# Designs tried in a protein design run: peptides against a protein of PDB entry 5T59. Part 51

Target 1, 112 residues: chain A of PDB entry 5T59
Amino acid sequence: TTPTMQSTSLLTEHLGYPPISLVDDIINAVNEIMYKCTNAMEKYLMQRNIIGKKDFSDEIKIGTAKLESLLENSVDKNFDKLELYVLRNILSIPSDLLEENRFRLLHHEKLV
Target 2, 90 residues: chain B of PDB entry 5T59
Amino acid sequence: EHIRFQRLVQVCNKALEESIRKLQSWEKIHECFPNYGQTREGIENLTVCQQQVIKLWSNLSRVEFDAIFHERSIEEKLNQLDDLINKARS

## One batch from the design tools (peptide; aimed at target 1 N78 L87)

Design b2_p25_8_s2 (made by RFdiffusion4, then SolubleMPNN; from b2_p25_8, 14 letters changed)
Fold by OpenDDE base, seed 3:
Structure b2_p25_8_s2 (fold): chain B 112 residues (1-112), chain C 90 residues (1-90), chain A 25 residues (1-25)
Amino acid sequence: as target 1 above (112 residues)
Amino acid sequence: as target 2 above (90 residues)
Amino acid sequence: MYKLELGAPIDPEDAAEYDALPDSE
């Protein structure tokens, strides 16, 4: 259920990079996307900030910031779960294979 | 036989879907713009904005995640991992 | 009417439904 140092080492050799690097790429990407989305929302609404004789610029800025906060919290929660799932269930090696034979197989495959 | 990459795609999609869920709620959107959303024109603008940002979220995430998976060769590597595990158990 | 810029076109074929995630170990 929990990745071991041995598992991490073997997977790093297999992947060519540490397993956590994949997760980091994913999380960095979604954070960038998140801010692009909220920025686009704010710009769209700010171009439409005046309705009738009333200027809603302040409300739009505050409202968009609130939505950004909601999205940030949700992204953090869900991608923390993703990180755990990926490292424990996808990028994992069964305990019965965390022996010398698994290491030999990896090297053998590289030489063939 | 090959299951790990499928699981990776599934969990990524699940995380993306759950993350955007609150923005899919009109109630949540309207709560952030209480006075703006009381005008007809404001409602129209918020509706279009909501629809477009959800599409933007979906498109950007697809493009960026596919790029990551390609750059990391993760499908091939996970398939190989499945094969290695199966061989070791045979 | 001005629309938000999209990073890529939406392909309906890319839309897929996935089964429930497997149980965690």
Scores: peptide ipSAE 0.024, ipTM 0.892, DockQ to the pose 0.059
OpenDDE base, seeds 1, 2, 4, 5: peptide ipSAE 0.023, 0.023, 0.025, 0.024; ipTM 0.891, 0.889, 0.892, 0.891; seeds 1, 4 fail the geometry check

Design b2_p25_8_s3 (made by RFdiffusion4, then SolubleMPNN; from b2_p25_8, 13 letters changed)
Fold by OpenDDE base, seed 3:
Structure b2_p25_8_s3 (fold): chain B 112 residues (1-112), chain C 90 residues (1-90), chain A 25 residues (1-25)
Amino acid sequence: as target 1 above (112 residues)
Amino acid sequence: as target 2 above (90 residues)
Amino acid sequence: MYKLELGAPIDPELEAEYNALPDSE
């Protein structure tokens, strides 16, 4: 199920970049978004840390850290699956096209 | 005839949705703030916070992923790939 | 037009394939 070297080369030629580069962009983006979300949550709650003369700052920091960890684990899990799906089912070349004569076809289409 | 880009969009949606699912659970949020969430104001603040985070997650994901798709010209490239494959099989 | 939308309908076959992928954790 792992992409072949031939398919990677052909797709790189077609895309202008390696297929994995798209996945890397997506994963980098979601990680950045994740930390922006958790940071925003912490900041929002820390501005509201005192209730009834009680300071909940420590609980807020610990709680937001726990939620961040939960989100990190879920992101890792789901975007590992996404990576596999994309490389297997989207950025893939069917086996019947992974032949010498078919390689020429793809190359020819690019040059014409 | 063109299916790959649609699949890309859908799998991104799925991954994003599943990733944020835990934060959509009030119970999961509340248990992280056991004492804070025992106060009226705390519950209100957590409720707003939950809504804002989910909204931020959704909005940022849409903007950033669409930017990636544009920069990589992935819709066009995937459509072309579909066409090439279909042509080869014709 | 934005392409991504949380909660948007997903092809049942795609969803099944996604769910069937190995869990990294």
Scores: peptide ipSAE 0.616, ipTM 0.945, DockQ to the pose 0.642
OpenDDE base, seeds 1, 2, 4, 5: peptide ipSAE 0.599, 0.597, 0.604, 0.600; ipTM 0.943, 0.943, 0.944, 0.943

Design b2_p25_8_s4 (made by RFdiffusion4, then SolubleMPNN; from b2_p25_8, 11 letters changed)
Fold by OpenDDE base, seed 2:
Structure b2_p25_8_s4 (fold): chain B 112 residues (1-112), chain C 90 residues (1-90), chain A 25 residues (1-25)
Amino acid sequence: as target 1 above (112 residues)
Amino acid sequence: as target 2 above (90 residues)
Amino acid sequence: SYKLELGQPIDPEIEKEYNSLPDSE
């Protein structure tokens, strides 16, 4: 099932905000967390970049960048799934209740 | 019967878990630091780093997502939505 | 009530639906 303008309007009225706003908050949060994690990893390893006589700074920078890219790809994949799932199965109104008479009933009950 | 908030929490857990899954692999971590990881100290540092990053991911996610859920009053709103739908069907 | 916690059990129905969604890569 695909969200309709009608369901979006009803949900926006109920929530006090558009359903997509919740998803946006979640996605923005995980992106922020992702970069905090990768930055922390790089800083931790860069403080420990010299072992014996060898300086591994370049390898650490490249390796951390690779992990960041890997994490970015996984986050994008999984949170695109999450967005679709939330909009289809959580922030949704059953189609039978979007018919004219049922729609009015749901709207009326919400406003009372 | 309330089901929507349960679904939200579980799907968030699933997405977060699947997102961090590859970083939980020691082999994948080691592949990114092939020479550094050949040293004893390097292995020790990578081990601690991996554990700390996973914990940071888990802790930050819990705190930030709970804050979002609270700010959006999503549990209450989803419970009310369930009730409205169930009432309309009764 | 349910709380965010990574690694806890997930309902099979939810997991099945999640896994059935298309990849975006």
Scores: peptide ipSAE 0.661, ipTM 0.950, DockQ to the pose 0.689
OpenDDE base, seeds 1, 3, 4, 5: peptide ipSAE 0.660, 0.660, 0.660, 0.659; ipTM 0.950, 0.950, 0.950, 0.950

## One batch from the design tools (peptide; aimed at target 1 P3 N89, target 2 R7)

Design b2_p26_1 (made by RFdiffusion4)
Pose (drawn by RFdiffusion4):
Order: C-alpha cells, then sequence, then structure tokens
Structure b2_p26_1 (pose): chain A 112 residues (1-112), chain B 90 residues (1-90), chain P 26 residues (1-26)
C-alpha cells in the first residue's frame, strides 16, 4: 500500500513515534558502522604500509577511500529501497481499515 | 499469523547483505590496491581485512538493530498490528 | 515532512518493485 497521512497519523499514535523515526535509526546506524569499518581497515594497513623496503602509504589512502565511497553509494542505494519497502509493506495500512474507521480499534486498544 | 516483524528482519538483513557484496569479491578489493596486492605480505594483509571487516560489519549491525528493535518495541507493535488487522477483517 | 516522504514513496515505484521481488515469500 502507498502511505497516507492517516496511516502516518495513526501509526505515529500506535508506535509512539513516526514510522520514519525507525528508518532514521537504521540508516543513521549503518552509516556509523560503515565509517567505523573503513577507518579500522585504513589503520590496520597504515601500520603495515611498508612491505620489504617500499612504502605504500599513498596507495592505501587512495584504496581505503576508494572503497569507502563505493559503500556510501551502495548503502545509500540499498537502504533507500528499505526506507521504501518498509513504509509501503510493513508500516502499512489496508483499505479495510481507513475505509471504515480504524480509529475504533486503536481507541479500543488503548482502553479496554 | 505473526508475519510482519519477521519481514522487518528479512528486509534489514537483505539490505545489509547487498550493501557489503562488492567487498566479498577479492577482485574488486585487489583493484583498489593493485601494487600493494602484488606482494605476498600485501595479499595476506588484504585477506585479513575483508574477512574481518565483513565479520565486523555483520556483528555491529546485528547488535545495534536488535537493540533498536528493542528500544522501539517494534516486534510487539507489529505483532499487535498483525493480529489486530485480522480481528478487523473478521 | 510527512508529505515529502509520501511523495518520495510515490516517485520511487521502480525501486520498490525491484526490491519487493527480491524479498522471499513467507
Amino acid sequence: as target 1 above (112 residues)
Amino acid sequence: as target 2 above (90 residues)
Amino acid sequence: EAEELIEKVEENEEEYEEFAEEVPDL
């Protein structure tokens, strides 16, 4: 289903937070991991940048950064689909409920 | 009957697996370090990276998301939502 | 902000269909 304002309004009430807030926590979380990994990988190699008698410091900085940017694209790509797939199929509303009052059951849930 | 939360786990894992796939390929890894990878020690060091980075990627993301799912009780909110739409359709 | 998100979901239909096909059925 396509998201609507009633679903955003109702789901915000059921969840206690807007549906997008969960998506923010995920995207923000994976990005932090992405950089934590690349930074960890660059330092592992920089203390191993000299093999034999040659110094590969330049190649490592370019390689670690050239990898980082490829994840920035792939992650932004794959988690936007998640931002979409979730708001459409998981935090989702059918027509059975907004055509004939979903408000009854949510109000009914908070009380009885 | 509880089907929506398992989906959330499936879609998260799906996004992560696709997010890291290009790093599972030794080829693209060596492309970023062509000269460095032509040394024996370089090959050994790069192998230690991709295998550890992947493990770090999987573990960090697994722990946080399980934590995010806890701080927002999403497994329950969705289980309440799954079994609630059924009561409505009935 | 919510209207922008709804519009973003409507604009990215192909991305939705592509990803939805990759998700296994239960």

Design b2_p26_1_s1 (made by RFdiffusion4, then SolubleMPNN; from b2_p26_1, 11 letters changed)
Fold by OpenDDE base, seed 3:
Structure b2_p26_1_s1 (fold): chain B 112 residues (1-112), chain C 90 residues (1-90), chain A 26 residues (1-26)
Amino acid sequence: as target 1 above (112 residues)
Amino acid sequence: as target 2 above (90 residues)
Amino acid sequence: KVEEVIKKVEENKEEYEEFEKKIPKP
């Protein structure tokens, strides 16, 4: 089921934050991790850029940039799927509980 | 009974695993460094680099995601959500 | 942004289903 305004409101009240905020934290974290990984790779190889009197600095820079792009594309794809899955299947309220009476019950449970 | 947090962990792990899959391919790594990877020392350096990056990816993701889950109290909140749903259906 | 993600995933429904397949459903 697709998230609704009603479910979002109820979950926000329950969580203390909007459901999307959790996803944002996850995505921001993985992006930061991704760049830390690629930066580490570049630094490691740049310290080893000369082999047999040949300087491979340019190739290393280009190569690490290509790997970063590949990783970035993969992260974007997989975490877009994650976002949808989390919002639809984890941070979701079954439709039968979104009826008026059930809505009141959930709200009442929060207040009591 | 409590299933939502388990699913969250599973989908996070899956996304992380699938994201790093390309870097686990030696062929993909070598393609990015065609001349560097034709040298013995280059191959050795790339091998170590690949291993270290994969480990760094795994370690950082575990630490950061656990921190997020803790800060958001998501396990407790998802368990409570499961309980509320089960109670409403009983 | 969420709507954009939904559209993107819906356009690749088969791939998403494979992604979801290994995760238990309610």
Scores: peptide ipSAE 0.082, ipTM 0.905, DockQ to the pose 0.413
OpenDDE base, seeds 1, 2, 4, 5: peptide ipSAE 0.023, 0.074, 0.025, 0.025; ipTM 0.869, 0.904, 0.865, 0.866; seed 1 fails the geometry check

Design b2_p26_1_s2 (made by RFdiffusion4, then SolubleMPNN; from b2_p26_1, 11 letters changed)
Fold by OpenDDE base, seed 1:
Structure b2_p26_1_s2 (fold): chain B 112 residues (1-112), chain C 90 residues (1-90), chain A 26 residues (1-26)
Amino acid sequence: as target 1 above (112 residues)
Amino acid sequence: as target 2 above (90 residues)
Amino acid sequence: SVEEVIKKVEENEEEYKEFEKTIPKP
């Protein structure tokens, strides 16, 4: 099920932060890691850019840029799926608990 | 009984694994460096580079995600959520 | 935004469902 305002509010109260904040942290982290990896790759290859007296610097720059783009696209797609999965299946409240009586119980449990 | 945190770890691993899959393909890497990869030394460099970045990806993601999970106390919170749900259903 | 991501993934629901199936749900 898709997150609702009610579920988001309840989860925010439970977590101490909005559910999306966790996802944001994860996505921000992976993006940072992604660029660290591609940068490391470029640097490694640029230190080894000359083979047999031929300079491959231009090819390395272009190639690493292509790999970065490929990785960006893959990260984007997979972590979009992750975001949806987390919000739907992990940081979610079953519909039966969102009923009026159950909602009250959940609120009561937190306060007691 | 406690399943949500396990799912979180699993989905994170899945997303990470699927994301890095492109870099695990030698064919794709070679295509990005068509002339460089035609040299023996170039192939060696690309091979080492590929292995290193995959390891870096894995190590950094593990450290960073664990830090996030700790800072957000997500295991505890998800376990509590599981308990609340199970209690409500009992 | 969350809404934007949901919309994007919903555009390819089948792919998402396949992704979801890879995660055990005991």
Scores: peptide ipSAE 0.366, ipTM 0.921, DockQ to the pose 0.462
OpenDDE base, seeds 2, 3, 4, 5: peptide ipSAE 0.031, 0.024, 0.364, 0.022; ipTM 0.854, 0.856, 0.921, 0.862

Design b2_p26_1_s3 (made by RFdiffusion4, then SolubleMPNN; from b2_p26_1, 11 letters changed)
Fold by OpenDDE base, seed 4:
Structure b2_p26_1_s3 (fold): chain B 112 residues (1-112), chain C 90 residues (1-90), chain A 26 residues (1-26)
Amino acid sequence: as target 1 above (112 residues)
Amino acid sequence: as target 2 above (90 residues)
Amino acid sequence: KVEEVIKKVEENKEAYEEFEAEIPLP
């Protein structure tokens, strides 16, 4: 199902926060993790930048940047899908619960 | 009975797995370090680096996502949502 | 913000089809 104003409001009330906030947390986290990973990679290789008296520092920096770009693109793509999936399928209220009787039930449960 | 939280975990794992897939390719790694990877020592370093970054990705994501889920009480909230839906449909 | 999310979902339905196929919800 597609999110609606009504479902979003109800879910916000239920969760104590807007559904999108969870997704934001997830996306922010993965972005942070992504850069930590690429930074760690660069640091590891930069500590090993000299091989046979040849300095590969420039290549390491460029190569790590390329990998970061690849990872960024993949993260963006997959977590965009995740966002849509979560909002449509996980943090969603079926239409039958948005009807009067079911809506009342939801509110009643909240008040208890 | 409770399905939403399980699906949340699954879709998170799926997104994480698909995101790191390219880094799991040795060819992709080597392509980024063409000259460095032509040396024996370079290959060894890249191999270890690849393994470490994948592990770091997995470990950090697990810790951070679990923290988020806890902070947001999402398992409980999703279970409650499932219960409400099931109750309404029963 | 809510309206933006709704719009995004409507415009990008194809994006999550892979996940829906693999991780179906009842």
Scores: peptide ipSAE 0.061, ipTM 0.906, DockQ to the pose 0.690
OpenDDE base, seeds 1, 2, 3, 5: peptide ipSAE 0.028, 0.037, 0.036, 0.056; ipTM 0.896, 0.900, 0.900, 0.905

Design b2_p26_1_s4 (made by RFdiffusion4, then SolubleMPNN; from b2_p26_1, 17 letters changed)
Fold by OpenDDE base, seed 3:
Structure b2_p26_1_s4 (fold): chain B 112 residues (1-112), chain C 90 residues (1-90), chain A 26 residues (1-26)
Amino acid sequence: as target 1 above (112 residues)
Amino acid sequence: as target 2 above (90 residues)
Amino acid sequence: SVQEVIDHVKKNQEAYDEFEATIPAP
């Protein structure tokens, strides 16, 4: 079920914040974690950049950047799916309830 | 009876697991460091690095997501939502 | 609120169900 303005409003009141805010927090967190991980990798390897008198600093920088890009793409893909799932299936009000309420209210108003 | 929060946790875990999947591949790691990984010492360093970054990913995500869930009171709110919907349909 | 909407829906559904119960079976 696709989120509606009505469901968003109701859920915002219930939660005390818009549903999207939770997703934003999650996505922001994972992005921060992602960069912490790649930074840690780079630092660890850069401390070990010389092997047998050969300096691998350039390769390490390029390699870490490639891993970062790989991770970024994966995070974007998977957490976009997460966003859709959460907003449609978790932070949602069943459409049949919303439709039924609207129908009944309109019918009642016509009779009054 | 309460299902929404469980689903939230599940989908978060799935997203985290799938996101780190490629870094769990030694082949992918090695491809990024083709010459460095041809040395014994380089392989050792990459192995440790791979293991540690995966642990870091898991630990940080657990701590941060739990903090978010707590700050947003999401378990309570989702349980309440489940209860409300169930009551309406009973 | 969500509670108000759900309560209203529940009430309406109950009224509808009661009405349906009054309809003779074919």
Scores: peptide ipSAE 0.074, ipTM 0.848, DockQ to the pose 0.022
OpenDDE base, seeds 1, 2, 4, 5: peptide ipSAE 0.035, 0.031, 0.047, 0.026; ipTM 0.868, 0.867, 0.879, 0.863; seeds 1, 4 fail the geometry check

Design b2_p26_2 (made by RFdiffusion4)
Pose (drawn by RFdiffusion4):
Structure b2_p26_2 (pose): chain A 112 residues (1-112), chain B 90 residues (1-90), chain P 26 residues (1-26)
Amino acid sequence: as target 1 above (112 residues)
Amino acid sequence: as target 2 above (90 residues)
Amino acid sequence: EEEEEEEEEEEEEIEEFFEQEEIEED
């Protein structure tokens, strides 16, 4: 289903937070991990940048950054599909409920 | 009957697996370090990275998301939502 | 058995969705 304002309004009430807030916590979380990994990888190699008698510091900075940017694209790509797949199929509303009052059951849930 | 939360786990894991796949290929890894990878020690060091970075990627994301799913009780909100739409359709 | 079939269908739908190159935004 395609998201609607009633679903955003109702799901915000059922969840206690907008449906997108969960998606923010996920994207924001994976990004932090992405950088934490690349930074950890660059330092592992920089203290191993000299093999034999040659210094590969330049190649490592370019390589670690050349990898980081490829994840920035792939992650932004794959987690936008998640942002979409979730708001359409998981935090989702059928027609059975907004055609004939979903408000009854949510109000009914919070009380009885 | 509780089907929506397991989906959330499936979609998260799906997004992560595709997010890291280019790093599981030794080829693309060596492309970023062509000269450095032509040394024995370089090959050994790069192997230690991709295998540890992937493990770090999997672990950090696994722990946080399980935590996020806890701080927002999403497993329950969705289980309440799954079994609630059924009561409505009935 | 019905639940397993639904799970397999859902997995296929997820895979198909993530294989899409272009997707309309909301």

Design b2_p26_2_s1 (made by RFdiffusion4, then SolubleMPNN; from b2_p26_2, 15 letters changed)
Fold by OpenDDE base, seed 3:
Order: sequence, then structure tokens, then C-alpha cells
Structure b2_p26_2_s1 (fold): chain B 112 residues (1-112), chain C 90 residues (1-90), chain A 26 residues (1-26)
Amino acid sequence: as target 1 above (112 residues)
Amino acid sequence: as target 2 above (90 residues)
Amino acid sequence: EELKKLIEKENKELDEFFSKEELEKL
């Protein structure tokens, strides 16, 4: 079930923030982690770029960039699914609670 | 009774695991460093690098996601939501 | 390592949650 405006409003009141804000925090966090990981990988290998008489700096840079791209694509794909699932199935209000009487109940619970 | 927060944790774990899957493949790592990985020393370096990055991914994800969940009080809020739904249906 | 094992254990039960078909049904 797709989230409605009413559901979003009620959840925002309940949470103290819009549901999408949680998802944004998660996605921003994983993106930060992703680049920290790829940066660490590149730095580690660049400190070990010379083996024998050969300098592998260019190959390391290209290879790390390829891995970063692969990771980026995977993160985007999987966390897009996560966003959809969270907003539709976790941060959601069943239709039976969206009636006027149930709406009042939710407000009442907050005030008491 | 309380299921929403558990599902949130589960879907986060799933997304994290699937995202790092390609980096868990030695073949995929080696493919990105075809000549470097033909040397003994290169293989050793790549092996350590792979292990470290996977650990870093797991550790940072755990710490940062837990921080988000705490700051957003999401476990409590989702439990309350479950309670409200159950109460309404009882 | 323990964390990784825990994640893997949970993930095998959640494959259906990430399927397009399952997401559309919910």
C-alpha cells in the first residue's frame, strides 16, 4: 500500500519528524560509510604501490575506482528497495486507523 | 506484538549485506587488479585490504545506524505504533 | 565476525522482502 498524505501527517506528528527523514539519515550514513571504505582501500594499496621494480599506482587508482562504482551501484539499488519497504510497510498506518474516529483517538492519546 | 522495529533492523541488515556482496568476492577484487594480483605480495596486500574494508563496512554501519535509531527514538516510536494498531483492533 | 554471522542468518529469511513481487504485494 502506497503511503497517503494523511498517513504521512499522522506519522510526522507521532514521530516528531517526517518518515522520509529517517530514510534520508540511513541513506546518507551508508553513502558516507561507502566512501570511507573506498578511500581507506585506495590509501592502503597506494602505500603498497611498488612491488619489485614496478609501480602499480595507476592500476590501483583505476581498480579502486571500479570497485567504488560497483559498490555505489549496489548501494543505490538495495537502499532504494529499503526506502520503499520502510515507507510502505514499516512507517505506515493501516487503512482502518485512517478513519475520522481513529484519527481523533490518535490525537487523544498524544494529549493524554 | 512488536514487529516493526525488528523488521526495520532486518531490512537494514539485508541492504547492507547485499551491498557489500561483490566486495566479498575474491574473484571480483582480483579482476580489478589484474597485474597487481599476479604478484605474491600483491595478493597478500589485496587479501588484507579486502578483509579490512569488509570489517570497516560492518563496524561503521552498526555504529552509525544505531546512532540514528537512538537519535530518532525509532524503536520506542515503532513499538508505540504497534501498540496503537493492536489497541484499535482489539 | 559474530556480527557478520548474525546478519547472514537474518538475511536468509529476508530474501522475499527484497523481491519486487513481494514489495508490490505489501
Scores: peptide ipSAE 0.080, ipTM 0.899, DockQ to the pose 0.206
OpenDDE base, seeds 1, 2, 4, 5: peptide ipSAE 0.038, 0.036, 0.036, 0.037; ipTM 0.879, 0.877, 0.882, 0.879

Design b2_p26_2_s2 (made by RFdiffusion4, then SolubleMPNN; from b2_p26_2, 14 letters changed)
Fold by OpenDDE base, seed 3:
Order: structure tokens, then sequence, then C-alpha cells
Structure b2_p26_2_s2 (fold): chain B 112 residues (1-112), chain C 90 residues (1-90), chain A 26 residues (1-26)
């Protein structure tokens, strides 16, 4: 599943950055978003922790932590899949283009 | 003709949707707050919270991913890649 | 229409891909 060195080099030249860098940006972003979401949820509920005469603060903290873990696991799983898909099917060079003559063509096009 | 950027958008959306799927389940939410969710007011709060989190997830991801795509010029680059590949195959 | 069909096919492929329980990480 690992991209070839040639394809990585060619794509890096084309993109101006390694293909993995895009994926890293996406993953970093979603992780940040995930934290913001869970934090917002906890804060929202903690502002509403008293129902009647009962304080649900402890339950809210525990419950939010559980949801955070659930979301974290899901994000990890699905964005690992995303990484694989992107590198395999989007930021990839077909094998028929990984020939010397094709490389020459791509190089020529870049220079023209 | 240009398909790679569409694929990128699609896979990003898919990953985001699948990631948030469990939070879209009221049952999953309620299970985390068994006593709190037995109160009327608690149910109301959880309902609103769930809705807001899902919206926040969607909105933030849209903004951030669009920013990334712009900074990386990925649409243009992927279109060019498609063109190069198509040209090479012609 | 043809383009739409292509996108639908891609979506189907994605569905199948994400339905996999075990994937090799690159």
Amino acid sequence: as target 1 above (112 residues)
Amino acid sequence: as target 2 above (90 residues)
Amino acid sequence: SEYKKLLEELEKELDEFFAQEELERP
C-alpha cells in the first residue's frame, strides 16, 4: 500500500509538497475539530449540570469523556481509511506512466 | 474528465460522515448520560447539544478543509494531474 | 448524466471501501 518512491517524487514535484502533507493537514484539522466539538459539548452540558436539586456534573464529565473516546476511535479509523484511499486512488500515478518514456514526457511538459 | 478532486471531496465527506455517525445516534448519546437523560430537562439539553455538535462538526470541517484545499491548490493540481494522465494515454 | 453516473459509481466504491473492517495502513 506504500506509494513507490518514483510516484512520490513525481507527485512531490508536481504538487510542490509531498502527497502525505495534504493528508497530514486534513488529519490535523479533523483532530482539532474533534476536540472543539467535544469541548463544546462538555461546556454546554456543564452549564446545565443542575436539574432540579441534583448536580449531574460528574455524570456529564464521564459521559462526555466516553463520547470523546468514541469519536476519537471513529475519527482514527475513518481517516486512516481516508489516508489510504487518497494516497492510493487520488494522489497516485498510474503504473503505465511510471516508465522512462512517460517520465520524460512529464518532465518535458513541466519545462515547457 | 476531471475526477480526482471530486474523489477527494467525496472521500473527505465520507470520512466525516462516518466519523460522526455514532454521535447521530440518540441511543448512543443517551447511554452516556443514563440518569441525566431520565429527566425531561436533561433530555432537552442532550437533544440540543447533539444537534449543535453535529452542526459544529459539519461547519468547522467545511471551513477548515476548504482552507486546506486552497492553501495546497489541490483542485488545480489534481485537475492538472488528470490532464497529464489523459494526455499521456492519448 | 454520464458524469453523474461516474460520481455515483465512485460513491459506491467509497461505500465499499469504508465498509471494510480491516485495512492495511500505508
Scores: peptide ipSAE 0.499, ipTM 0.936, DockQ to the pose 0.695
OpenDDE base, seeds 1, 2, 4, 5: peptide ipSAE 0.499, 0.496, 0.498, 0.493; ipTM 0.934, 0.935, 0.934, 0.934

Design b2_p26_2_s3 (made by RFdiffusion4, then SolubleMPNN; from b2_p26_2, 15 letters changed)
Fold by OpenDDE base, seed 4:
Structure b2_p26_2_s3 (fold): chain B 112 residues (1-112), chain C 90 residues (1-90), chain A 26 residues (1-26)
Amino acid sequence: as target 1 above (112 residues)
Amino acid sequence: as target 2 above (90 residues)
Amino acid sequence: KELEEKIEKENKELDEFFSKKELERL
């Protein structure tokens, strides 16, 4: 069920870039966002690390790290699913268009 | 008639929503700060922090993904792909 | 209404896709 070389080539021609490039952009973006979020969370709490004369800095650092790990794992899993979905169901060429006559149509349409 | 770009937006939202789901759990948040969260002020801080990080997650992802979609002209390209497919099947 | 129905249908399909155990093995 993996995209064929033919479909990849056709889509690359159509898009102007390989389909995987879009997914890569999305994944790179979410990873950056993820760390920005966790960093912001840590910074926010570290500015509020002392309560009742007790310093919770260590707990905050550890806790934020744990949350980061949880988020990281979830991002990895869900965006792997996204990659699969996008490549299989969105950036895909139906089998009927991969036939000889339909393949010609794709090229013809691009040239027009 | 045009469906692929809609699906792209939907799957992106789905992945984002599922990714942040655990952070939306107060229990998960509190578990990471067991002593801090036993203080009133700590609970307040964690509550605000949780809300802020979720909003930041949503806002940043919206901005960045829209930028990607624009840079890649993906809506237009996917619409064209839909049209091509529909034409071939007509 | 039609648009909403289409969106809902797609969302359900996405939910089903993301719930597949095969995908959890990625």
Scores: peptide ipSAE 0.449, ipTM 0.934, DockQ to the pose 0.441
OpenDDE base, seeds 1, 2, 3, 5: peptide ipSAE 0.447, 0.440, 0.442, 0.443; ipTM 0.934, 0.934, 0.934, 0.934

Design b2_p26_2_s4 (made by RFdiffusion4, then SolubleMPNN; from b2_p26_2, 17 letters changed)
Fold by OpenDDE base, seed 5:
Structure b2_p26_2_s4 (fold): chain B 112 residues (1-112), chain C 90 residues (1-90), chain A 26 residues (1-26)
Amino acid sequence: as target 1 above (112 residues)
Amino acid sequence: as target 2 above (90 residues)
Amino acid sequence: DELKKLLEKENKELDEFFSKEKLEKP
């Protein structure tokens, strides 16, 4: 279930930023890390591309590209799940706290 | 009591672990370099490369995620949220 | 031990979520 507008507003006020912003930071970070890892792998192997008299540069480029694609697909799937889990089970407000009296209490606690 | 930040750390670890799982498979790595991996030196290079990339993945993610959590003050905010919820239900 | 139990419970829930939860289509 998608978070309500009220829940998002309350959490934004509490956090100082929209809940989705945290998820975006995490996803952006892992994407950056992913490409750093695959780049490092390619560079390492390309520095060792010649074994004996044979040049494996083409195979290394193709192989690292395949691994990058594999990792990219896995990151996309797992961090989409992460996003859903975070917004549903972590950055969420129970429905009973969205009632008028509970809502007022939340605001009161923030202001005090 | 305080559960939300714990869940955040756990789900981040879960996503990171599941994402890197295929790179932890030697068979999967070797399949991407079928001829290179038939040489002694190639196997050695792939082995070191695999280990290094997994370590890099783990180290970078830890540093970056901790920085995000700090900048967003998320532990404090989630603890406060837990407290508010518990107080409201009492 | 209480902390350990809580962590294990949460991990089981996460395992179940990641294995069974379906993502919404755009």
Scores: peptide ipSAE 0.422, ipTM 0.931, DockQ to the pose 0.508
OpenDDE base, seeds 1, 2, 3, 4: peptide ipSAE 0.340, 0.275, 0.429, 0.426; ipTM 0.926, 0.921, 0.932, 0.931; seeds 1, 2, 3, 4 fail the geometry check

Design b2_p26_3 (made by RFdiffusion4)
Pose (drawn by RFdiffusion4):
Structure b2_p26_3 (pose): chain A 112 residues (1-112), chain B 90 residues (1-90), chain P 26 residues (1-26)
Amino acid sequence: as target 1 above (112 residues)
Amino acid sequence: as target 2 above (90 residues)
Amino acid sequence: ELLEELEEKYEELKEEYEEFEKEIEE
């Protein structure tokens, strides 16, 4: 289903937070991991940048950064589909409920 | 009957697996370090990275998301939502 | 505003979205 304002309004009430807030926590979380990994990888190599008698510091900075940017694209790509797949199929509303009052069951849930 | 939360786990894992796939390929890894990878020690060091970065990627994300799913009780909110739409359709 | 942004993102990624959705359903 395509998201609607009633679903955003109702699901915000059922969840206690807007449906997008969960998506924010995920995207924000994986990004932090992405940089934590690349930074950890660069330091592992920089203290191993000299093999034999040659110094590969330049190649490592370029390589670690050249990898980081490829994840920035792939992650932004794959988690936007998640942002979409979730708001359309998981945090989703059928027509059975907004055609004939979903308000009854949510109000009914919070009380009885 | 509880089907929506398992989906959330499936879609998160799906996004992560595709997010890291280009790093599982030794080729693209060596492309970023062509001269450095032509040394024995360089090959050994790069192997230690991709295998540890992938493990770090999987572990950090597994722990946080399980935590996020806890702080927002999403497994319950969705289980309540799954079994609630069924009661409505009935 | 949010729904418009999501619709724009859907239009940009429509084919990739459909493939991704089918992969999850399998």

